# Designs tried in a protein design run: peptides against a protein of PDB entry 5CWW. Part 16

Target 1, 194 residues: chain A of PDB entry 5CWW
Amino acid sequence: VPKLQGPFDFDLNPEDEQDDEVELKDIYVIGEKPRVADLMRGEEEELEMMKEDQHNGLSLNIICLLSTSGQVKICLDIDGVEAQWLPPRSKNKRLFAPPPEPPSLLTFQTFDTLKPAEVTPDGWPMFSEDATSPYSFYVTHPAGITYISLTPWVFRLESELQSDSEAGTEFRIDLLAKGQGSERDRIFTQTRTQ

## One batch from the design tools (peptide; made by RFdiffusion4, then SolubleMPNN)

Design b2_p19_4_s4
Fold by OpenDDE base, seed 2:
Structure b2_p19_4_s4 (fold): chain B 194 residues (1-194), chain A 19 residues (1-19)
Amino acid sequence: as target 1 above (194 residues)
Amino acid sequence: SKRDRVLQALKEALRKLRS
């Protein structure tokens, strides 16, 4: 049985956003792609096929959080939270290992998918996947549907993580952080037929 | 590791934007 993980600590939340006030409605997880360094330890023949796939993802888990108000929070798992399973009911006295510290997530970006006038107390926004891209998804709400793509910054971040050159890394990371380049497009708006 | 340095730089960049 999979172990339920959490609660998570959030690093670098915006000062104006108290996490305690945000009612979460949905979570969308984009699993990490294998790191090149981890792939190189395998057999040589698998290496060539993996080179093409290596450029197609981020070697970090991405956790997207969706609030009742339609706020999306994009978080990065920097510490590398692994899937945990419930330990088998073996009778052996588990050494009281101190409970592991809760994993921390880095808040990369926060944005709204709804206008203030579209937010309702009974709103139920939901995530849905985009079959055409692993780093794109939709937020569906009664007021409308918003397309979101993380592709623009995901590939840049992965390029820095895999780069052998440290030249200009700090500058490019600063630009990446400032740009917050997730694409957001309202593809459908429900017109209230008055 | 280089990876750790990149991630630390990202944390620092984000911290600066929020201060």
Scores: peptide ipSAE 0.597, ipTM 0.947, DockQ to the pose 0.820; fails the geometry check
Fold by OpenDDE base, seed 1:
Structure b2_p19_4_s4 (fold): chain B 194 residues (1-194), chain A 19 residues (1-19)
Amino acid sequence: as target 1 above (194 residues)
Amino acid sequence: SKRDRVLQALKEALRKLRS
């Protein structure tokens, strides 16, 4: 039986937004791709081919959270939260182990997909996948549809994670953080029938 | 690890943006 995981703590949330104030409506998870080093445990010859394929994903899970107001929070699982199964009813539950600290997610970016005037109490924003890219998705709401792509920064972040060189890493990461280069495009807006 | 250093740098960069 799968173990229920959570709650999650959020690290580096915007100061203006406390998680307790945000009502979540949907969650979209982009699973991590295996690291080069983990793939290489097999054959050395596949190493060069895999380096080219490694440009295709992030070796971190991405958790996207969507609020009732259409706010999207992009979080990174830097701790490597894995799917957990309920241990078989083994008799020796170590009752006295302090509960493990809840997993922490790193808040990378927060942005709105709706204008304040578009937010309604009965609005149900939802994530939907983009079949053409694992790092692109849509936020659908009665007011409109927003396309989101994480590709621009995902590629750069993975490049740093896989880089053999530490030279300039801090600078590039600083630039990455400042740029927060998620693409966001409102592709459809519901016209209010006057 | 190098990975840890990158992630730490990211945390620090984001922290600076939140201040």
Scores: peptide ipSAE 0.598, ipTM 0.947, DockQ to the pose 0.809; fails the geometry check
Fold by OpenDDE base, seed 5:
Structure b2_p19_4_s4 (fold): chain B 194 residues (1-194), chain A 19 residues (1-19)
Amino acid sequence: as target 1 above (194 residues)
Amino acid sequence: SKRDRVLQALKEALRKLRS
C-alpha cells in the first residue's frame, strides 16, 4: 500500500508570511527530468530522446502552491521525494528509530497573480498546464488569467547542477537567487461591465 | 557531491535574501 506523503515542511519561507494564514487551493507539480548520469544507465535510444529534453529541464521536482488570494509559491524538492511503501506489518518495530524527518521543500520564490481588489472570498484560483512548455503554466481566476514561466531560472540552475566546474558557482547561484526570474504576465482581465 | 554543494549554496543565498 502506498504511504501518503505529507505534510511537507517548508524551508526558508519569507519571514513575513505566516504559513498558517495562507489557505492553499491548488498544487501544480513539475516532475524532474532524469539526470545525465541516470540516463547513461538507460538504453541509447532513450538517451538520445532525453538529450533534447535535458537542455530544457531541471533535475529537481518543482512544487507550485496556489493560495485563495492568488499567491503562487514556487518550491524545490531538494531532498528527492520518493514513493514510499508502508512497511510490512512485521512485528519487529524497531521501537527506537527516530521518526524519519518529513520531506522538506525549499521555497524559491513567492509572488501574487491578483491585485488586492481582485481577491474575493468565493474566488477559486486554479493551475492549468501550458501544452507548449513543461515549465510554463497558467493561473486562472474569475478576475483574469496569468501566464507563468519558470524557464529563465530553471535553465541556469540546471546548468550549475550539471557543471563540472565549481569556479564561480557561488556567485552565479547568488545572482540566480536575487534575480527571481520567473516570468509573469496577465494575459486576460475580466472587465466587469457595471 | 557537487549537486549537494550547489543546492546548499542556493539555500544559503535564499536565506541571506530573507534576513
Scores: peptide ipSAE 0.599, ipTM 0.947, DockQ to the pose 0.822; fails the geometry check
Fold by OpenDDE base, seed 3:
Structure b2_p19_4_s4 (fold): chain B 194 residues (1-194), chain A 19 residues (1-19)
Amino acid sequence: as target 1 above (194 residues)
Amino acid sequence: SKRDRVLQALKEALRKLRS
């Protein structure tokens, strides 16, 4: 039986975001690609195929959160939360193990997909995947559809995670954090029929 | 690890932007 994971601790939430005010409507998870180090024990052919795949992926899970207001929060699983299974019901498991510290998610970026006038109390924004890219997706709402792509920063972050050189890492990470981050494009807007 | 150093640098960069 899968173990229910959570709650998650959110690290570095924007100071202006009171966690109590954000009603979540949907969650979108982009699973991590295998790390090169985990593949070093595989056959050379598997290593080459995975190296090509790693150029197109991130070795961290990405968790996207969507609020009723159409706010998207992009979080990184920096602790590497693995799927946990409920331990087999053996009678003697130590009831007194301190609860494991909740895994921490790093809030990378927060942005809106709706204009203030488009936000309604009964709004139901939802995530949908992009079949052409694992790091692109849509936010759908009755008011419109927004395309989102994480590819610009995902590639750069993975390059730093896989780099053999520490030279300039701090500078490049600083640029990555200060950058515009994710691409966002409103591809459809519902015309209000008068 | 090198990976940990990159992630710590990212945390620090984001913290500075939000301070």
Scores: peptide ipSAE 0.599, ipTM 0.947, DockQ to the pose 0.816; fails the geometry check

Design b2_p19_5_s1 (from b2_p19_5, 9 letters changed)
Fold by OpenDDE base, seed 4:
Structure b2_p19_5_s1 (fold): chain B 194 residues (1-194), chain A 19 residues (1-19)
Amino acid sequence: as target 1 above (194 residues)
Amino acid sequence: SEKRQRVLQALKEALAKTR
């Protein structure tokens, strides 16, 4: 039986100084790229195809959170939320394994998709995928549609994750963390018919 | 902010775990 995972703890939020209880309305998950080592049980052709595809994507799961206010949080699964299976009901091992600490999500970026005047208490923003890129998506709200792309930083972060060299890593990570690296574009705004 | 430094550290630690 798959183990129900969550809730996730948000230990690291660099921008929310305000413990404002963000009412979440939607979640969008971008799964990590498959690891070559996990795929090595496939035929050589699948391995080669996956090696080429492995150049595209992040070795971390990305969890996007959307609030009623249209705030998006981009979170990185640093601990690696792997599919956990409930241990078989072995009758006798009272392994008090401490409850696995809930996986912590690293908040990488937070941004708004709505203007303050567009926010409504009954707002229902939703995520939708972009069929052209696994790292791009839309936020749809009655006030408008916003395109979001994580591509500007995902590749760079992955390059650091796969880098054998520590030289300049600190500097590049600092640039990634300082950059509001996600692309955000309002592609549609609902005209208020007065 | 101190929070930002924690994020940087978490990213550094994440990078260290993958290496």
Scores: peptide ipSAE 0.272, ipTM 0.795, DockQ to the pose 0.096
Fold by OpenDDE base, seed 3:
Structure b2_p19_5_s1 (fold): chain B 194 residues (1-194), chain A 19 residues (1-19)
Amino acid sequence: as target 1 above (194 residues)
Amino acid sequence: SEKRQRVLQALKEALAKTR
């Protein structure tokens, strides 16, 4: 049986100046790509496919949060949240371990997908996947559909995570932290029929 | 800002854990 995980601590929010209680409606998780070293215990065929995929994914989990207002928060799992399972019923002894400290999530970027006039109290925005890319997705709302791509910064961040060179790392991290690197495109807008 | 320094530190620490 899967173990319930959370709550998560949001210790690092670089963009929110406002502690506004945001009502969350949906969550979208982009899992980390397995490291080639971790795959050395797996089938040889998967190793060849990952070497040929010029698009090495991020070695961190990405957690996207969506509010009722259409605000998206993109968070990075820096601590590496692993799937946890409940111990088998026969081992009563582990129930007394203090709960592990909740993992900290880094808020990387916050942005809106709706205009203020499009926000409704009964609005129910939702995430949906893009079949063409694991780092692209859609936000759907009755007012419209927004395409989002994380690819511009994901590959740069992964390049830093895999780099053995410390030269210029501080400068490149500063550019990532300041960047509005995600692509956003409103692909559909519903005209309100009066 | 103090927030920017925390993000940079968290990213630096993340990079250090992967080396």
Scores: peptide ipSAE 0.266, ipTM 0.793, DockQ to the pose 0.096
Fold by OpenDDE base, seed 5:
Structure b2_p19_5_s1 (fold): chain B 194 residues (1-194), chain A 19 residues (1-19)
Amino acid sequence: as target 1 above (194 residues)
Amino acid sequence: SEKRQRVLQALKEALAKTR
């Protein structure tokens, strides 16, 4: 039986000074690029398709959170959330294993997809995938549709994760944190039919 | 901000774990 995972701890939000209790409505997960060792167990055709995707993938899971207000939080799974199964009901509860620490998510970026005047109490924003890119997606709301792309920073972060040199790491991480974050474009706005 | 320094540290720690 799959184990329910969560709640997740959200330790670090660099942009939100307001601990406003944001009601979450949807979650979008971008899985980490598969490891070559896991690919070697697949069919050769599947391996070639995944090699093309491997050059552009991140070695961390990305968890996108969407609020009722259309706020998006981009979180990085630093600890690597793996699928957990309920242990078989074997009588030997090892009573003394400390509970595993809850997985921590790092909030990388927070931004709004709606204007304050577009936020409605009955509005239900939702994520949808982009068929052309694993690191791009849409936020759909009755007021409009927003395109989001993580590509401006994902490649740079992956390059740092794959770097064998510690030299300049602090500088490159600081550039990632100071740089322009995710691309955001409102592709559709609902016109109020008068 | 202090929050930014924590994120940088968390990113550094994340990078250290993936290596």
Scores: peptide ipSAE 0.270, ipTM 0.796, DockQ to the pose 0.096
Fold by OpenDDE base, seed 1:
Structure b2_p19_5_s1 (fold): chain B 194 residues (1-194), chain A 19 residues (1-19)
Amino acid sequence: as target 1 above (194 residues)
Amino acid sequence: SEKRQRVLQALKEALAKTR
C-alpha cells in the first residue's frame, strides 16, 4: 500500500517576504530527468530510443504550488522524495526509530500571476502543461492565462548539478539565486464586458 | 542574510547528493 507523504517543510527563498500561510488550489509536479540507466536496468533495446529523447532536464523534481490569489511558488525537491510503501506487517517495527524528518522543499522562486484587482475570493486558478516543453506551463484563471517557463534557470542549475568541480560552486549558486528567474508572460486577459 | 545562507546550503547539499 502506498504511504501518504507530507506535510512538507518549506525553505523559503530569502527574497520571498511573502506569508507562508497561502491557500493552495493546485499543484504541478515536474518530475526529474529519468536516469535512463536506473530505470532501464535490464532492457538494452529501450535504452537506445530514450538516449535520443534525452531532453536536457533537471535532475531534481520541481513542485509548483498555486494559491487562490494566483501566487506561484516554485519548489525544488532537494531531498529527493521517493515513493514510500507501508512496511509489511511482519517486520518488527523498530518502535524506537525516530520518525524520518519530513522532506524539505526549497522554495526557489515565488511570483504572482494576477494583479491585486484580479484576485477574487472564489477564484480557482489552475495549472496546465505545455505540450511543447516539460519546463513550461500555464496558469489559467478567469481573469486571464499566464505562460510560465522555467527554462532560463533550469539549464544553469542542471549544469551546476552535473559539474564535477567544487571550485566556484558557491559563486555559481549565488549567480543562480540572483539571476534571471522564470519567464512569465500574460498571453490572455479576459476583457470585462461592461 | 541567514535565509540566503540556508538556500545556498540546501543547493550545496543537493549538489552533494547528485554526485
Scores: peptide ipSAE 0.270, ipTM 0.792, DockQ to the pose 0.097; fails the geometry check

Design b2_p19_5_s2 (from b2_p19_5, 10 letters changed)
Fold by OpenDDE base, seed 3:
Structure b2_p19_5_s2 (fold): chain B 194 residues (1-194), chain A 19 residues (1-19)
Amino acid sequence: as target 1 above (194 residues)
Amino acid sequence: SEKRKRVLEALKKALAKTR
């Protein structure tokens, strides 16, 4: 049985100047790609496919949060949240371990997908996947559909995470932290029939 | 200024865990 995980601590929010209580409606998780070194225990066929895929995914989990207002928060799991399972019923002894400290999430970027006039009290925005890319997705709302791609910064971040060179690291990290690197495109807008 | 410093330290810490 899966163990319930959370709450998560949002210790690092660089963009939110306002502690506004945002009502969350949906969550979208992009899992980390397995490291080639961790795959050395798996089938040889998966290793060849990952070497040929020029698009090495991020070695960190990405957690996207969606509010009722259509605000998206993109968070990085820096601590590495692993899937936890409940111990088998026969081992009563582990129930007394203090709960591990909640993992800290880094808020990387916050942005809106709706205009203020499109926000409704009964609005129910939802995430949906893009079959063409694991780092692209859609936000659907009755007012419209927005395409989002994380690819511009994900590959730069992964390149930095895999780099053995410390030269210029601080400068590149600063550019990533300041960047609005995600692509956003409103692909559909519903005209309100009066 | 202080928020930016925390992000840099968090990302630096992440980089240190991957080396």
Scores: peptide ipSAE 0.253, ipTM 0.786, DockQ to the pose 0.096
Fold by OpenDDE base, seed 2:
Structure b2_p19_5_s2 (fold): chain B 194 residues (1-194), chain A 19 residues (1-19)
Amino acid sequence: as target 1 above (194 residues)
Amino acid sequence: SEKRKRVLEALKKALAKTR
């Protein structure tokens, strides 16, 4: 029997903890790409093609959260949400494994897609995919459309995850965290008909 | 991978400092 997973714990900033009132309206999930090491069991020729495809992906799930106000949170699934099954009803070993710690989502970046004057109480921002890139998407709202791309940092993060070198990793990760680097462009704004 | 774990821990720490 499948086990219900959740709730998810968010590793949020203290600044985000004050947003106890953030009503989520939509979720957009970017599935992880398989890790190169997991593919090494395949034929060498498939490995090269898959390496090219993997250089374009992150070996972590990305969970994007969208609030009523148009705030986007980019979260990383660090622990990996695996399908959990209820343990078979074996009678006697109630070794209560401590309930697996709820999967923690690491908040990588938070930003707004709407101006304060564009936020409406009846506003329904929604995610939509970019068919041309797995790491790009749109936030649509009656006030406008915002393009978002995670590509500027996804490749760098994956490079660190796959690197065999520990040299400079901490520095590069610090730079990545400080830069965050998601692209965010308002591509359409609804003209208020005067 | 232990390395992957170290990278992710470094990322957690780095993000905590920027917040």
Scores: peptide ipSAE 0.589, ipTM 0.945, DockQ to the pose 0.779; fails the geometry check
Fold by OpenDDE base, seed 4:
Structure b2_p19_5_s2 (fold): chain B 194 residues (1-194), chain A 19 residues (1-19)
Amino acid sequence: as target 1 above (194 residues)
Amino acid sequence: SEKRKRVLEALKKALAKTR
């Protein structure tokens, strides 16, 4: 029987204590892709093909959270939500396995999709997928539609996770964190018909 | 892997500095 996983603890920055008031309306999950190193344990030839194939998504789950205000929070599952199976009811091992610590989500980026004047108490922003990219999606709200792409950083992060070299990793990670380079584009704005 | 853990710790640390 699959173990029900969750709730997730958010490693929210303590300065985001204002996040306690963030009413979440939607969640969008981008499932992890297999790690190249885990796929390649068999065939050297596939290693070369997969290094060339830009299709190697992030080997971490991405959890996108959307608030009523149109705030998007991009979170990374750094602990890895692996499919946990309930241990078989073996009668006698009281293995007090400490309850698995709830997986922590690392907030990578937070940004708004709405202007303050577009935010309404009854707002209902929703995620929708982009059929052309697993790392792109839309936020739809009555005020407008925003395109979001995680592609600018996902590949770079995966490259660091898969690299054999530690040289320059810290520097590149620092740049990644500072850049927070998710693409955000308002593709539609509802004209206020006065 | 130990390396992945180090990368993720570095990322966590880097993000904490930007906030």
Scores: peptide ipSAE 0.587, ipTM 0.944, DockQ to the pose 0.733
Fold by OpenDDE base, seed 1:
Structure b2_p19_5_s2 (fold): chain B 194 residues (1-194), chain A 19 residues (1-19)
Amino acid sequence: as target 1 above (194 residues)
Amino acid sequence: SEKRKRVLEALKKALAKTR
């Protein structure tokens, strides 16, 4: 039986965002792409199928959270949440192990998709996928639609994760953290029918 | 890998400096 996972701890949330009052409305998960090293351990047939799908992607799960206010939080699964199964009833030895610490999500970026004047108490923002890119998506709200792309930093982060060189890694990661580089574009705005 | 872990720790530290 699959084990229900969560809650997740959030690492490095801005103090201003620790409002326990942030009502989440939607979650968008971008699954990790298999690591080349994990691919190399697979059967030869899985290697061939995955070679064609060698579209560069992040070897980390990305968890996007959307609040009622249209705030998007981009979180990275650093610990690697694996599918957990309920332990078979016969292994009494784990009953006395402290519960594993909940996996931590690293908050990479937070941003708003709505202007303050567009936020409504009855707002119901939703995620929708972009069929053209696994690292792009839309936030739809009655006030408008915002396009979001994570591609600019995703590829850079993956390059660091896959690099064999430690030279300059800290510097490039520092630049990545400062720049973040998610694209955000309001593609549609609902005209207030006066 | 240990390297991957180091990159992720570096990222965590870098993000902590920006907040």
Scores: peptide ipSAE 0.589, ipTM 0.945, DockQ to the pose 0.873; fails the geometry check

Design b2_p19_6_s2 (from b2_p19_6 with E8K E19A)
Fold by OpenDDE base, seed 1:
Structure b2_p19_6_s2 (fold): chain B 194 residues (1-194), chain A 19 residues (1-19)
Amino acid sequence: as target 1 above (194 residues)
Amino acid sequence: SRTEKLAKKLAELVKKRKA
């Protein structure tokens, strides 16, 4: 039986936001780029296609959370959440093992896709993928559609993760953290027929 | 600041992945 995972602890959540107060509506997961070693179990043809794409992906899972208010939270899976199965009912429940620490997500960025006036009780935002990019997606709501791209910082972060040199890493990470995060563009706004 | 903390956490992550 699959083990239910969560709730996740959010590291560096905005101070003005209590996680318990945010009603989540949708989750969008961007899986980490496959490791070459994991791909070796696949067909050689898939391996060649993935080799070209490997340079364009992040070696971390990204978990995007969407609230009923249209708030998007971009989280990084820093611990490496793996699918867990319930341990077999082995009689030797080591009763004394401290419960494993809940998995933590690093809150990279939080932003709104809706204006306060656009938030409605019956309006349910949802994620939709961008078929052209694994690191781009849309937030759809009756009030409008917002395009989001993680590519600007994903590339930089992956560059640091893959770098053989520690020289300048701290500086570049500081720039990444201080810089513009995700691209966000409202591509459609529903005209209220007055 | 939150940004500084984020940078620190990311830096730690990078270090951890390279170890």
Scores: peptide ipSAE 0.589, ipTM 0.943, DockQ to the pose 0.785
Fold by OpenDDE base, seed 2:
Structure b2_p19_6_s2 (fold): chain B 194 residues (1-194), chain A 19 residues (1-19)
Amino acid sequence: as target 1 above (194 residues)
Amino acid sequence: SRTEKLAKKLAELVKKRKA
């Protein structure tokens, strides 16, 4: 039987954001790049396609959350949440195993896609994928469409995750954290025909 | 700051993955 996962703990949530105040409307998950070692059993052609994808992927799952107000939260799965199955009813349930700590997500970035005047009680912001990039997507709302790309920082983060050298890592990570480099562009705004 | 905490968490993540 699959184990229901959650609730997730959000590490580094904005200080002003109380957990109870943000109503989520949608979720968008960008799966981690498969490890090459697991794919080496594939055909040589799959290996070449994966090498091209290897330079553009992140070895972490990304979880994007969208609120009713059009707020986007970009979270990193730092624990590597895997599908959990209920252990078979082994007789020796250690009754006192502390409840497993909920998996933690690292809140990388939070931003709004709607202006306050665009937020409506009946508004339904939704994620939609970009077919051209796994690390780009859209937020659609009756008021407009916002393009979002994670590519600028994803590439840099993956470079650090794959680097063998510790030299300069701290400095580059500091720059990455300061940059919060998700691209955001409002590509369409619904004109209210007065 | 939040940014400094984020940097620290990311650095810890990088270290954890390299170990």
Scores: peptide ipSAE 0.587, ipTM 0.943, DockQ to the pose 0.765
Fold by OpenDDE base, seed 3:
Structure b2_p19_6_s2 (fold): chain B 194 residues (1-194), chain A 19 residues (1-19)
Amino acid sequence: as target 1 above (194 residues)
Amino acid sequence: SRTEKLAKKLAELVKKRKA
């Protein structure tokens, strides 16, 4: 039986967001890709394919959260949360170990996909995948469809995570944090004929 | 600023992964 996980702590959540005001409607998870170094323990053929793939994925899980208002939060799993299973019912004395500290997610970016006038009480925004890229997806709402791509920063972050040199890392990370972050494009807008 | 804190956290993450 799967073990229920959570609650999660959000590191660097925007200070202006009252936790009680954001109703979450959908979650989109982009699983981590294995590191080439970790695959060195595997078959040589898999290693060659990963070296040739110029688009090595991020070695961190990405958790995207979507609110009823169309707000998207992009979070990084910095602790490496794995699926946990309930231990088999051993009849013996459960030593109640204190509950482990909840895992933390790092809030990388928060942005809106809807204008205030487009937000409706019955609105139900949803995530959907892009079959052409693992790091791109769509947010669909009756008012419109927004394309989102994480590619502008994901590959830069992975490059720093895989680099053997510390030279210039701090500077490049500063530029990454100050950048515009994810690409956003409203590809469709529904004209409400009043 | 939040951006400076984010940069610091990311830098710490990179350092932890290289150790």
Scores: peptide ipSAE 0.587, ipTM 0.942, DockQ to the pose 0.756
Fold by OpenDDE base, seed 5:
Structure b2_p19_6_s2 (fold): chain B 194 residues (1-194), chain A 19 residues (1-19)
Amino acid sequence: as target 1 above (194 residues)
Amino acid sequence: SRTEKLAKKLAELVKKRKA
C-alpha cells in the first residue's frame, strides 16, 4: 500500500506568507528527467524518445502549488522524494528510530496570476499542461488564462548541476537567483458581460 | 536578503549533487 507523503517543509517560504491563510486548490508536478541507468531497463523505443528529452530536462522534480487566490508557488525537490510504501506489519516496531525528518522543498519563486479584483470565492484556478513543453503550463480561471514558462532558469540550473567544473558556479547561481525567474503572460482575459 | 539565501541554497544543492 502506498504511504501518504507530506506534510512537506518549505524552505525559503516568503516571510510575509502566513501558511494558515493560503488555501491550495491544485498541484502540478514536473518530474525529473529520467536517469539513463533507469531507462536502460525499458524498451529501446522508449529509450530513444527519452534521450531526446534528457537533454532538455532538469534533474530535479518541480512542484507547483496553486492557491485559491491564483498564487503560484514553484518549489524544487532538493531531497529527491521517492514513493514510499507502508512497512509490512512486522511486530517489531522499531520504537526508537528517530522520526524521519520531513522532506524539504525549496521555494524558488512565488507570484500571482490574478489581480485582486479577479479573485472570487467560486473562482477555482486550475493547472493545465502545455503539450509543446514539459516546463510550460497554464493557469486557468474564469477571469482568464495565464501562460507560465520555467525555461528561463531551468536549463541554466541544469547546466550547473551537470557541470564538471566548479569555476564560476557561485557567480552564475547568484545571477540565476537575481533574475526575473519564470515567464508569465496573460493570454486571455474574460470580458465581463454586463 | 531572500535572494542571497536562495543563491546559497542553490549553490549548496549543486555542490551536493557533484560530490
Scores: peptide ipSAE 0.588, ipTM 0.943, DockQ to the pose 0.757

